# Peptides against a protein of PDB entry 7RZF, part 82

Target 1, 358 residues: chain A of PDB entry 7RZF
Amino acid sequence: PFQEEHLKQLYKIVPIKDIRNLYVTFPIPDLQKYYKSNPGHYLGHLIGHEGPGSLLSELKSKGWVNTLVGGQKEGARGFMFFIINVDLTEEGLLHVEDIILHMFQYIQKLRAEGPQEWVFQECKDLNAVAFRFKDKERPRGYTSKIAGILHYYPLEEVLTAEYLLEEFRPDLIEMVLDKLRPENVRVAIVSKSFEGKTDRTEEWYGTQYKQEAIPDEVIKKWQNADLNGKFKLPTKNEFIPTNFEILPLEKEATPYPALIKDTAMSKLWFKQDDKFFLPKACLNFEFFSPFAYVDPLHCNMAYLYLELLKDSLNEYAYAAELAGLSYDLQNTIYGMYLSVKGYNDKQPILLKKIIEKM
Target 2, 358 residues: chain A of PDB entry 7RZF as posed
Amino acid sequence: PFQEEHLKQLYKIVPIKDIRNLYVTFPIPDLQKYYKSNPGHYLGHLIGHEGPGSLLSELKSKGWVNTLVGGQKEGARGFMFFIINVDLTEEGLLHVEDIILHMFQYIQKLRAEGPQEWVFQELKDLNAVAFRFKDKERPRGYTSKIAGILHYYPLEEVLTAEYLLEEFRPDLIEMVLDKLRPENVRVAIVSKSFEGKTDRTEEWYGTQYKQEAIPDEVIKKWQNADLNGKFKLPTKNEFIPTNFEILPLEKEATPYPALIKDTAMSKLWFKQDDKFFLPKANLNFEFFSPFAYVDPLHSNMAYLYLELLKDSLNEYAYAAELAGLSYDLQNTIYGMYLSVKGYNDKQPILLKKIIEKM

## One batch from the design tools (peptide; aimed at target 1 G48 V69)

Design b2_p27_3_s2 (made by RFdiffusion4, then SolubleMPNN; from b2_p27_3, 9 letters changed)
Fold by OpenDDE base, seed 4:
Order: C-alpha cells, then sequence, then structure tokens
Structure b2_p27_3_s2 (fold): chain B 358 residues (1-358), chain A 27 residues (1-27)
C-alpha cells in the first residue's frame, strides 16, 4: 500500500512517442470481491461520460483535453487504483492544475448528488447487452484470459463476472468517492516537453522522469473545489436496447434487397438478415437534392448544413454509441447520406432525434 | 470488460499507455 510519502506526488515523464497525457491516480482498496456491484465501473462511467455537463465536455470546451477515460485499474495485491486519464492539448499541458481542479469539482458534484440507482441499472443493462452479444474471441487468447481470471472469480461465475452487475451498493460508491481526494492523489504528466528536465531513470524501461511533491497550496486549492454549475449528471440513456427479439425469416426471403415501396418521392428496399440472426439493423437513407452540387456555393452550404447537423447531434452521439447504436451523415454529390446501425429496438428513437434536428 | 470498458478499452487502447509509463505511475 502507498504510504503518505507516495501521495501528493507529481511525476513528469518523458515518453518515447510524441504524446501528451495526464494521469490522475488514486490508491483505492481492492474492490475485486465487489465485482457484482463494481463501484469503480459506476464511477468510471460517470467521470468518463462524454455527454452534456460531463467533465470531458467542459475540458474540451476550454481546448485543454481531447479524450478522457476514468476507471479502476488493478494494482498490487490488496489495492487498486482509480485513474482519470486525459489526452492533453498543447494548451492543456499549461493548465494541468486547472484540469485537476475541474476533476475534483466533478467528483464533488458526484458526492453532492449521491449514488444513483438508475445509473447503476444503465451500467447493468449495457454490460448485459455486451455479454449477450460478445463476439467470438480466438480460442487460445480466450482460454488464457479465462485461466487468468479463475484466480479472482468462482468457476461458476468466471464467464459472467466481468460483465454482469447484480448488486447496487451505494455504500461502496461513496467509499470509493471518499478515496478520490487531493490528499490521496498521484499525478503523472507525460510529455516530450520534459526532455532534459528529468533527474530520475526508471530501472526496467529506462524511462526518464522527475518526481516532485505537489505544493500544499495546490492540494488546498483542489480540496476547496466548489460545485461547478456546468457539471451535471448525464440524462437517462434512452438508446439502451431492451427488446432483442429476432423475427422469424419470411418464407420468401430474398437473398438481395427487395423493393417494398416505390413512390414518386421514395423507394424502399428491405432485406431480412438470413446470416447473423442478430437483433440489429442497418438503416440507410439517401436523400436527393437537385441543389446539393449545382455550384460551389450550394456545395459549401450543403457541407455546412451537415456539419451543423452533426454538431447538433453530439448530445446523443455518446449515449447512442454506449447503447450499441451508431449513425453516419455524409454529403454526396446528389445530396445527403444517413446511416443508422446497431440494435434495432431503439433505432427509431435515434432516427427521430436526427429528423428533429434536420 | 463491459461495453463501456470496451469503449473505454478502445479509448484506453487509443491511449497507448506504454508499459514504461505505467511502471513509473504504479511503482
Amino acid sequence: as target 1 above (358 residues)
Amino acid sequence: MTPFEEVLAKRESEIETSEEIEHVIFS
């Protein structure tokens, strides 16, 4: 376990690759025995959320961060880490203290709202979907993985333990949140900008780094992180599939898309899945406009329209992705292409959201 | 790995935490 001397430390690390990363890490108790509730996953879901009012949305709006990941990682025996990892912009590298302040403001928001059973239920449902529709792994890799996880889980649960949430444990969520404090922080900044500014070499890989104590004044600033009114819990994910019914094959199922509707304004082709038997669909829409590509002005207007449409849909993009839905919008020489793919159950909801923004 | 952990792991795999960086952070 980390002693007090290992806490409140800043590591400046020189990478081999030209990357700019920030790791904000917290030692936490070993949560392996709580895999049925997985409080670290719950917190990772919220901290790593990309929707409106998320930590990432605020940090992106400032131009400091490109990507954010939050979650638990295995440590040595008897402890884990909770990690918030971000990809830093050049500007973000100058604002690391402020980025971490925003992290603590978001964590403070999570404390103020308390554990939400509906969020746990969404995590449970998403994990159940992933487990149910998990792709076939390569046998050798799979066997090796299973052999490894047999040390952590009962034999009867070894296949499900990494996926299936069973127990809402608000007490464990609060316990982990209580470890996500400035006094427990270990910060690592990874950047080539530290080249020639390091004083230590890691023994195994020869990684050049500098270790510094985080100033008490900085720790105190983070401890006094207020509630930032920009941070909000995510809304309920309306795209999570609940119906996985596979419709029977039609007796006259064609091997190719059949024209099922032909009108002056629309043609509709349909092909039933005869191969995969998944509760998934691909909806493809081609919109034709005689104005889309008549001249450079109209072409640029059509492009701008589609970019604005994409931007207006960003609020749904992450929630849809989590739920195994995707959409694609492209300009064509004839107009616009829209694709909606994934689980068929909530595709009408996503399609409606797209149409309402058009 | 949950789909979130797979989205996270895809993103974590895009965040190529080299073993060398991890060793410094977790040592």
Scores: peptide ipSAE 0.168, ipTM 0.747, DockQ to the pose 0.598
OpenDDE base, seeds 1, 2, 3, 5: peptide ipSAE 0.156, 0.141, 0.145, 0.140; ipTM 0.721, 0.721, 0.729, 0.734; seed 1 fails the geometry check

Design b2_p27_3_s3 (made by RFdiffusion4, then SolubleMPNN; from b2_p27_3, 9 letters changed)
Fold by OpenDDE base, seed 3:
Structure b2_p27_3_s3 (fold): chain B 358 residues (1-358), chain A 27 residues (1-27)
Amino acid sequence: as target 1 above (358 residues)
Amino acid sequence: MTPFEEVREKRLKEIETSEEILHVIFS
């Protein structure tokens, strides 16, 4: 267990790979017994959210962070960590204090809004969908996994405990959120820029690092984190499927895709699922443009267009991904390719969002 | 894994975390 002496510490670590990472870690109580409410999942979902008004969206807008992950991690016996991990840009490496300030501003926003039952319900619904339609795991791997988790869950619940949320516990959410304070922080910055500036070597891997106390003035700055008006709770996830109806196999169903629409501007091929019987679909679109590959300039413009399009969709992509939807956009020699995959119920919504950005 | 855990694990892979780094942080 980390004592007070281990808190408010900054680690500067030299990586082997050329990476720039920031780890903001908080010792928290062991939450394993609270699996039915999973307050760490709730907080990880919000802190790690990628939608509008999220921590990541703001930090990306500043050009400081590429990726952000929030959540609980197992620690030693009797405690856990809550970790906010980010991939830093070169500019972000220079603004670590401000990045962490924004983290505490977002955490303060969560305190101000309080626990939201609807957010818990979304997590519950998402997990229930995933549980219902989970792929069959390999029996050997599954049995080993079950054997491992039998230490934590009743036998009757062992199959469901990882997925099925049952209890909204705002008190536990607040309890964990109360541990996410500057006085309880451990910070690690990982960058090659610290090469030759370290004074310690880790015994197991020989990792070079420097450990420093975070200045009291910096801690106070984070403690005084105000509400940043740019931070907002996420909106309701519109991509969560609710209709799982499987249509009966058509009498005319072919084992291969059949041409069902042929027009001057479009051809549509369709194949009904005859094997899996899941409420899922794969939508594949190939767009043809005579301009896409006419010259290097147009090729580069088409590439940039797709990159910008992907960037513009990133906020929706996260909510869709959580809901078991994915999309892919690729350049082709003839134009572009779009794929939308996952639960069929909300695919039209995602497709509409993509088309509106195109 | 839950949908959140799957997304989280995907993002963690994108960050390219290493065991040696984690060992320094959590030792």
Scores: peptide ipSAE 0.414, ipTM 0.904, DockQ to the pose 0.734
OpenDDE base, seeds 1, 2, 4, 5: peptide ipSAE 0.091, 0.095, 0.392, 0.371; ipTM 0.678, 0.717, 0.900, 0.895; seed 1 fails the geometry check

Design b2_p27_3_s4 (made by RFdiffusion4, then SolubleMPNN; from b2_p27_3, 12 letters changed)
Fold by OpenDDE base, seed 4:
Structure b2_p27_3_s4 (fold): chain B 358 residues (1-358), chain A 27 residues (1-27)
Amino acid sequence: as target 1 above (358 residues)
Amino acid sequence: MTPFEEVLKKKESKIETDEATLHVIFS
């Protein structure tokens, strides 16, 4: 366990690569025994969310952060870390204190809202989907993995323990949230800008770094993090599949796409899956416009239209991705291409959202 | 890896890091 002397520390680290990262880390109890509830996953899901009102959304809007990861990491025996990791912009590197303030504002929002059973249920459902449709691992790697997991889980649960959430434990969520405090923080900033400004060398890798105490005034600023009205809990993920029915192969299923609709304005091709037998579909739409590539102006307008459309759909993109849905929008010389891929159950919802924004 | 760990790993893969840096942070 980290002693008090290891808390409220700032590490300035020189990377080998030209990267700018911020790690905000919190020592937390070992949560391994709580794998059925996985409160660290619950918090990681919310803190790492990318939708409207998320921490990342606000930090992106300020131009400070490109990506954000929230979650638990294994530590030494008897403790773990909760980590918020962000990729910093050049501007973000100048605003690390304010970035961390926003992190604490979001954490304070989570405290104010309290644990949400529906969020847990979404995590449970997402994990169940991922477990059900996980790819086959290589036997040797799988056996080695299972052997390692047997140290942590009962034999009867060893195959499912990592994937299946079973218990909503608001008490454990609150317990972890209580560890996500400024007085328990360790901050690491990774940037080449610290080259020649370090005073320590790590013994194993020779990494150059500086360690300093975070000023008490800064800690106090973070402790007094107010509720930022820009932060909101995510909305319910409407894209999570619930129906996994696989339709039987048609007796006359063709090995190639069949033309099932032919009109002056549209052609529809269909091929049933005869190989994978997954509750997934791939919808591809090619839109033809005689105006798309008439001149450079029309090309730029078509490009701008698609960029605006993508931007307008960004609110759904993350939720769809989490649910195993994806879409792609591309300009073509003839017009536009749209693809929707993933679990077939909620594809109509995503497609409707796309069409409503078009 | 939990699906969350996979999502986490996928997200972490978007953030370039090195083991040496991680060692300093978590040692």
Scores: peptide ipSAE 0.318, ipTM 0.861, DockQ to the pose 0.591
OpenDDE base, seeds 1, 2, 3, 5: peptide ipSAE 0.217, 0.181, 0.305, 0.142; ipTM 0.800, 0.781, 0.860, 0.721

Design b2_p27_4 (made by RFdiffusion4; failed a check: the pose's geometry)
Pose (drawn by RFdiffusion4):
Structure b2_p27_4 (pose): chain A 358 residues (1-358), chain P 27 residues (1-27)
Amino acid sequence: as target 2 above (358 residues)
Amino acid sequence: SITYFTASYTHGANVSVPNPSFVNQSV
């Protein structure tokens, strides 16, 4: 649907709720026919990746961006999109051309080195382990899912869809990586600062927007010279699991979790799994404090401190959320709260690091 | 000032984790 008359354009949209965002839209052909190599998931794993020396961590380091989501959006049939959607700070709205410039800097940093064998082997191993201990399904919603993808795949791999990968073909990685060029951009800015500046309005919904077609100054400033920032490729993963042993049932087997420790400092509830036999467990905590909800100031500093702890610890723990160990730490009325779940092997390192950062 | 805390652990439980092919992606 994107003919070249309406390419290289930058809209300005006025919202109702106060948000600030930047959408970068590329058009690409259909790649649902390529469901073995999956080049869109490769570029999505290399663009939207937090951690040391990556696209998001540098925009955090310049104070412009809270978070960004990569990957490719799939629309209808016979055509596909690719999106880099970002949200903005107060002075992140002043430097949009520099943000998108850094986006093409990281794209060119990934075009000078191109394909990687160990990233494909690592992602295939992760999907294979994540498929081998696939948990049980709720019978409603699961049959609607496997009847939702029954139209595309044959009868043998109705289940093993986007789980098992056979081949690493760098040609398609290079093909979809070439279609990401600044002659294929469509920038869209959402900000509430354009109240009285909008000429055009939407008939169907009633929203207002603009047409600031990007002059060629910034296009030929985008693709001209793009060496690097301080970017780097992600490093070897250490949260990949290796212990897949189901520990045996002990003498004192109980059907409900029993109180084992009862001290004036803490208490526990423990149960060995009897039904599922998956090499994974969930550990949860609830820390209490009478000072967490005393007045609005003390009920306000709690969200700020806990949020800055999540800010400063996502850079470390995104590899744990990517390998299958997810944690969550949010505040409650009484005190604060913690819940780490996932594979059975790497809970101590992650929970201990959470405490010592806490 | 943390005064008290509770914890619970279930070994080998049936927990759900996100698939890595969809983490931080617009799909």

Design b2_p27_4_s1 (made by RFdiffusion4, then SolubleMPNN; from b2_p27_4, 12 letters changed; failed a check: the pose's geometry)
Amino acid sequence: PITYYEASLELNANVSLPDPSKVNRVV

Design b2_p27_4_s2 (made by RFdiffusion4, then SolubleMPNN; from b2_p27_4, 15 letters changed; failed a check: the pose's geometry)
Amino acid sequence: PIVYYEATLIENANVSLPDPSKVNRIR

Design b2_p27_4_s3 (made by RFdiffusion4, then SolubleMPNN; from b2_p27_4, 16 letters changed; failed a check: the pose's geometry)
Amino acid sequence: PIVYYEATFIENANVKLPRPSEVNRIR

Design b2_p27_4_s4 (made by RFdiffusion4, then SolubleMPNN; from b2_p27_4, 14 letters changed; failed a check: the pose's geometry)
Amino acid sequence: PIVYYEATLIENANVSLPDPSKVNQVK

Design b2_p27_5 (made by RFdiffusion4)
Pose (drawn by RFdiffusion4):
Structure b2_p27_5 (pose): chain A 358 residues (1-358), chain P 27 residues (1-27)
Amino acid sequence: as target 2 above (358 residues)
Amino acid sequence: SFSFKFGSIFVQEKKEEEYEEMFYPYF
C-alpha cells in the first residue's frame, strides 16, 4: 500500500491523552513464506535488545528515550511492515532527527558485519529448550490459536510453528537488511504540542495531523557517513539453562504448602511440585512497612524509588527475561512486592542481585 | 488483520504489551 508518492514523509499527530512517541515505518515484502530461517526475527533480536552497548542503552545514556520496541509488524497477506517505535522525554522531542540518525548508525553498524552464526545457534537453542518444556495449555484459546495458524502450515508442523528452526541462511538476512534504507522511511511523530498547527483532519475518527515531507537535507544527512557511536554487539549469554533434572519427592510430601519457618522476621510456605514435573519453580515475596502508605508523600516516594530500581536493573536482567527467568517488582499498599519465576537453575544469582541492588 | 512479531518467544508478550501501550491509531 505504500506507493512512492507517500514515502519519505513525517506526520505530526495530536493525541488526547498526553504521550510523546516516534514511529519509524519501513515497508518489506512478505516473509511468511520463509518460516524456517525467519530473517525478521533475526533483525528483531538484534535491533530491540537492551543490555551493554546496544541501541536502547545509548539513547538512555543521552537522556532522550525511556524504552524502544523493535521487530516487524505483519499486515494482511502479500505485504509486511517493519517498525521501530520509541517514546520520548521532554527534550527528546527536540532531537528527533538525531534519534533517527542514531537508528541508522546502529543499522549500519549491523550492516558492516552482517550475519552471525552464534546468534542463530543461540536463538535456535533457546527456542528448542523453550519448546521442550512447553507448559500445559488452557483448552479454550489454545484450539483457537492452532486453528488460527492452521491455514499457513502443513499438518506435521502445526504445533512446531516458530519453535524449531532448521537453517541459517544469511542471504535473506542480507535481503531484509538491505530494505531498511532512508529512501524507505515513514516517520510519524505523536505529540500534544501541535494543537493549533494542524490543517488536515481525519474523517473516520476525527484526529488531526500534518504533512511535513522531509526535505532531502536530512535524508542525505542520514545515509551519508555512518561509522558507529559507542555501540557493540551483545555478548555471550550466561543465563542459558543447563540443569534440567527433576528432583525426587521427599518423605514429608504434603498436598498443600506448609509453614516451615515462623520467626518474628519471616515466614515461608513450601511445596514440592507433585503434578507437573517441569524443571522450573516460582518464588514470591511481600515486604512490609508501616511507612509505605502513611501520607501521599510517602505513598509517592515508593513508586519513584521502586521505578528507579527497575530502571537501573533492566540493563542487567534483560538477559534473564530473555532466557526464561522473569522477575517483577512493584509496590503495593502495605509494602512492596517481588516475584521471580522461571527455570530452576539461575534463581539464586538473580534474586541475590535484586536484593543487593535493592 | 494485523499482528506483531519479535525476536525471542520469552519477551514476545511483553513487547506486544509495550507496543500497544505506546500505539496511537490514526488515519

Design b2_p27_5_s1 (made by RFdiffusion4, then SolubleMPNN; from b2_p27_5, 19 letters changed)
Fold by OpenDDE base, seed 1:
Structure b2_p27_5_s1 (fold): chain B 358 residues (1-358), chain A 27 residues (1-27)
Amino acid sequence: as target 1 above (358 residues)
Amino acid sequence: EERFRYGYVTTQEKNEKKFNEIYFPWL
């Protein structure tokens, strides 16, 4: 386990690739025995959330961060890590202290709100869906994975242990949150801007880095992180599927899409799934406009329209993606293409939201 | 090598629990 001398450290690391990353790492207890409640997953879900009022939404609005990932990482025996990783913009690289302040403000918001059973239930439902409809893995890889995890889980639970949440443990969530403190932080900044400014080389990979103690004044700033009113818990995810009924195959089902509607304004083709038997659908729409490709101005307007439409849909995109729904919007030479894919149950909700924004 | 490669459970692995092997030479 890390001792006090290993905490409150800043690493400036030179990457091989042109990347800018920030890693904010917290040593935490080994959570393996708590797999049925998985408090690290609960916290990763919230800290790594991308919806309105999330940490990422605020950092992205400032132009400092492109992507954010939160979660737990295995350590050596007896400890783990909780890591918040962000992809930094060039501007974000100049605001690392403020980015980390916002991380602690969000963590403080989570402390103030306390553990939410409904959030745990959403995580449980999402994981249950992921387990039930898990794609077929390659047998060799799957067998090797199962053999590896047999060291951590009872034989009877080895298939379910990574997915099925069983117990809401607010005490364990609070215990992990109590480890996410500035006094327990290890920070790594990865950027080519540190080239020629390092004094150490990592022994195993030859990675050039500099290690510095984080100033006590900076630690104190993070310790005094107040509640930021921009941070909110996510809303309930309306896209989580609850109906998984598979309709019987029609007797006249064709291997190709059948034309089921033909009008002056629309043609509709339908094909029932005859192969996968999953509660999933693919909705594809081609919108035709004689103006979409008439001249360079109209082409650019159609492009700008889709970019604005995509931006206006960002509030739903993450929640839909978590629930196994996706959409795609593309310009075509004829107009616009829309695709909605995933679990069929909540596709009408997502489609309605897309059409209402159009 | 193995000491610095860890299974990292990420929020980007939204629909499938994948473990990203992230290398952390500073850990």
Scores: peptide ipSAE 0.024, ipTM 0.596, DockQ to the pose 0.178
OpenDDE base, seeds 2, 3, 4, 5: peptide ipSAE 0.024, 0.024, 0.022, 0.024; ipTM 0.598, 0.615, 0.605, 0.627; seeds 2, 3, 4 fail the geometry check

Design b2_p27_5_s2 (made by RFdiffusion4, then SolubleMPNN; from b2_p27_5, 20 letters changed)
Fold by OpenDDE base, seed 1:
Structure b2_p27_5_s2 (fold): chain B 358 residues (1-358), chain A 27 residues (1-27)
Amino acid sequence: as target 1 above (358 residues)
Amino acid sequence: EERYHFGYPSTAEKQKKLLEEISFPWL
């Protein structure tokens, strides 16, 4: 267990690779026994969210962070960690204190809103989908994994315990959230910019680092993190599939795409899945324009249009990806290509949003 | 045969994997 002397510490670490990372770590109680509610996953889902009003969205808007990951990690026996990890830009490396302030502002927003049962339900539904449609793992790896987790879960639950949420436990969410405080923080900054500025070497990997106490003034600044009005809870994820019905194979199903519609303005090919039998589809659209490749100006305009379209769709990209939907937009010499892939149930919703932005 | 890996690892699986891969020698 970390004593007070191990808290409020800053580590400046020299990586072998040219990487810039920030790790904000909190010691938390062992949550393993609470796997049915998984309060650390709930908090990781919100803190690690990439949608509008998220922590990442604000940090990206400032040019400080590229990626963000939040969640629980196993520690030693009887404790865990909650970790917020970000990939830093060169500019973000100069603003680490302000990045961490924004983390605490987001955490303060989560305290002010309190635990949301609908967010738990989305996590439950997403995990149930992930479990039900999990890809086949290599038998050896899977068996070894199951053998390892048999120490933590009942035999009857060992296959489901990592995925199936059963209990909304707001008390446990609040308990974990109460550990995410500046007085409990351990900060690690990983950058080559610390080369020649370290005074310690880690024993196992030879990693050069410097350890410093975080100044009490900085801790106080983070403790006084206000409610930043830019931070919002995510909206409900409309892309979470609920229908998993697999339509029976048609008697006349062809091994190749059949032309099912031919008009002056559109051709439609269809192939039913005869191999995978998943509630998934691939929608591919090729849009033809005689102007798309007529000259260099039109080519650049078509490119710029697609970049602007992609940017305008970023608000949906993360929610769609969480729900197992993806889209792709490409320029072609003939015009534009759109692909929508994933669970078929909510593809029409995503497709509609794409078309409404076009 | 382009194996259409229909499974992009969910963002949750990516996050979980990234958290698992984080080795903190200072933990």
Scores: peptide ipSAE 0.035, ipTM 0.712, DockQ to the pose 0.126
OpenDDE base, seeds 2, 3, 4, 5: peptide ipSAE 0.033, 0.033, 0.033, 0.034; ipTM 0.705, 0.709, 0.709, 0.711

Design b2_p27_5_s3 (made by RFdiffusion4, then SolubleMPNN; from b2_p27_5, 18 letters changed)
Fold by OpenDDE base, seed 2:
Structure b2_p27_5_s3 (fold): chain B 358 residues (1-358), chain A 27 residues (1-27)
Amino acid sequence: as target 1 above (358 residues)
Amino acid sequence: ETRFRFGYPFTQEREEKLFNEIYFPWL
């Protein structure tokens, strides 16, 4: 495990590819024994959230970050890491100290709100859905994986241990959150802008890097991170499916889509699933407009309309994706195409929100 | 942590299989 001399370090790393990344790493205790509560997953879910009031939403609004990932990573037996990784813009590379300040402001918000049982319940429900409707894996890969995880889990739980949450443990959430402090940080910045400015070479891959101590003034600035009023906990995810009933196959089920509605304004085709028997559906809508492609101006207006519509739907897109729902919006030469896919239970909610924004 | 992007209701292979077997009369 890292000692005190290994903390508060900054690494400037030269990549082979033209990439800009920031890694903010905290040493944490080994959480493997707590797999039934998985406090690292709880914190990763919140810190890595993409909805309104999230860390990523604020950092994107500043133009500093493209993507964010938060979560636990295995180290060796007896220790783990919690890592916040971001893809930096060119502007974000100039604001790394301020990006990390915002990370600590969000962490401070999580401390102020305390552990939320409803957030744990959402994680539990999402993981239960994931387990229940897990796709078949290739036997060779699956067997090798199971053989590996038998070293970590009881035989009776080996299939469920990576998915099924059982215990809400606010004490363990607080314990991990207490390790996410500026005095425990290790920072790595990956950018080609450090080429010719490094003094060390990594032994195994020949990666060029520079190691520096983070100044005490910067650590103190992060320790004094206040509550930023832009940060909020996510709202409850309304897209999490609760009904998994599979309707019986109709006696006259056709192998092809049947025309079930024909009107002057709409045609509707329906095909029941006769192969997968999953509580999932695919809804496809083609909207016809004689104006969508009549001239270059109307074509560009139809394109701009869809881009604005997609932007207006971003508030729901992440929550829907987490719940196993997706949508797609495309321009066609005839008008617009909309697809809604996933668990059928909550598709009407997502569809309604899309139509209300249109 | 790998985002469990449960974004696809089906694996790409299942979607491709499903869509390749469904004739859309408007295409």
Scores: peptide ipSAE 0.015, ipTM 0.384, DockQ to the pose 0.034
OpenDDE base, seeds 1, 3, 4, 5: peptide ipSAE 0.016, 0.008, 0.007, 0.009; ipTM 0.530, 0.525, 0.502, 0.520; seeds 1, 4, 5 fail the geometry check

Design b2_p27_5_s4 (made by RFdiffusion4, then SolubleMPNN; from b2_p27_5, 16 letters changed)
Fold by OpenDDE base, seed 2:
Order: sequence, then structure tokens, then C-alpha cells
Structure b2_p27_5_s4 (fold): chain B 358 residues (1-358), chain A 27 residues (1-27)
Amino acid sequence: as target 1 above (358 residues)
Amino acid sequence: SESFRFGYPSTQEKQKELLEKLSFPFL
């Protein structure tokens, strides 16, 4: 267990690779026995969210951060870590204190809103999807993994325990959230800019670092993190599949796409899956316009239109990705190409959103 | 025939891989 002397520490680390990373780490209790509720996963889902009003969205808007990850990591016996990791821009490296302030503002927003059962249900549904469609691991890797998991889970649950959420435990979410405080923080900054400014070497890998205490004034600044009105809980993910029915193969199913609609304005080809038998579809649309590539002006207008369309769809991109949906928009010499791929259940919803922005 | 490997590493796998990069004593 970390004592007070191990908390409120800053590590400046020299990487081998040219990377700029920030790790904000909190010691938390061992949550292994709470795998059915997994409060660390709930918090990681929210803190690591990429949608509008997320921590990442705000930090990206300032040009400080490229990516953000939040989640739990195993520690030594009897404790874990909750870690918020960000990829820093060059500018973000100068604003680490303010980045961490925004982290605590978002955490304060989570405290103010309290645990949300609907968010737990989304995590449960996403994990159920991930479990159901998990690729069969190679036998050797799988057996070694199972052997490790058997130390933590009943034999009957060992195959499912990592994925199945069963119990909404707001008390455990609050308990973990109460550990995410400035007084419990350990900060690591990874940057080549610390080269020649370190005084210690790590024994195992020879990593050069400097350790410093975080000033009490900085801790107090983070403790006084206000509610930033830019932070909002995510909206419900409308793209999470709930129907996984695989339709029977039609007796007349062709091994190639069949033309099922032929009109002056549209042709439609369809092929049923006869190979994979997954509740997934690929919708591909080619739009033809005689104006799309007629001259450089029209070409630039078509490009600008597509970039504006992509930008207008960014609000759905992360939620769709989480739900195993994707879309692609491309300019072609004949017009525009649209692809929608993934679980078929919610593809009509995503397609509707795309069409509404067109 | 680009096999659409829709194996997006789950956000959870990306999370796990990223979190594994930091080792003790920096944890």
C-alpha cells in the first residue's frame, strides 16, 4: 500500500522513442472481487470518452492532447491503479498542470452527476457484444490466460468474468471516484525534453528519470477544481446493437451480388453472407454526379462539401466506433462514395444520421 | 479481396495496451 510519502510525486522520464506522454495515476483498492460490477471500467469508459463534452474533446480543442485513455491496472497484492494517460502535443507539454486541472474538473463533474445506471447498462451491452464476437484465441495463449484467471475467478465463470457485467454498484463507483483526488496522485511525464535534466536511473531498464514532490500549491489548485461547464456526460449510445439474429440463407442465394433493383436513377446489388454468418452488413453507396469532376472549381467544391460533411458527423464517430459501426466517405472521379459497415442492427440509425447531414 | 478485419481492438484492448506501457517504479 502506498504511504503518504509515495503520493503527490512527479516523475520526469526520458523515453527512448520520441514520445510525449502524461500518466496521472491513483492508487485504488483491489477491485478484483468486484469483477461483476467493475467500477473501474465504468469510470474508464466515462473519463476515456471521446464524444462532445468529454475530457478529451476539451483537451483537443486547446491543442494540448491527441489521445486519452482511462482505466484500471493491476498493482501489487491488495491494490490497483486507476490511470489517466494522454498523448501530449508540444504545447500540451507546457500545460501539464492545466491538463491535470481539467482532469479533476471532469472527475468533479462525475461526482456531481453521480453514478448512472444507463451508463453501466451501456458498458454491459458493449462488453456482451465484445464477448459474443471475441475471436477465438490461439490455444496456447488461451490456456495460459485461463490458468492465470483461475486464480481470481470460479471455474464456472472464468470464461466470462472479464466481459460480463451483472451488478450495478453505485457505492463502488463512488468509492473509486473518492480515490481519484489530488492528494492521492502520482504523475509521470514522459518526454525527451528531460534529457540531461535527470538525476536517477531505473535499475531494470536503465530509464533516466527525475523524481520531485508536487508543490502543495499545485495540489491545492487541483483540489479547488470547479465545475467546468464545458464538461457533460455523454448522450446514450444509440448505435449499440441489441439484435444479433442471423437470417437463414435464402434458397436462391447467389454466390455473387444479384441486381435486386434497376431503375433509371439507381441500381441495387445484394449478396447474402454465405460464408461468415455474422450479424454484420456492408452498405456501399456510389453517388454519381456529372458535376463532381467537371472542372477544378466543382472538384474543390465537392472536396469541401465532403470535409464539411465529415466534420458534421464527428459527434457520432466515437459512439459508432464503440458500437462496432464505421462509416467512410470519399470523393470519387464520378462523385461520392459512402460506406457503412459493422453490426447490421443499428446501421439504419447511422445511415439516417449521415443522410440528415447531407 | 481486402478481408475487412473488423477486429478493431476493443477500446478496452487499446486501453490495456496503453496502460501496460508504464511500469513500476513510475506507477
Scores: peptide ipSAE 0.040, ipTM 0.679, DockQ to the pose 0.107
OpenDDE base, seeds 1, 3, 4, 5: peptide ipSAE 0.036, 0.034, 0.034, 0.040; ipTM 0.689, 0.671, 0.677, 0.683; seed 4 fails the geometry check

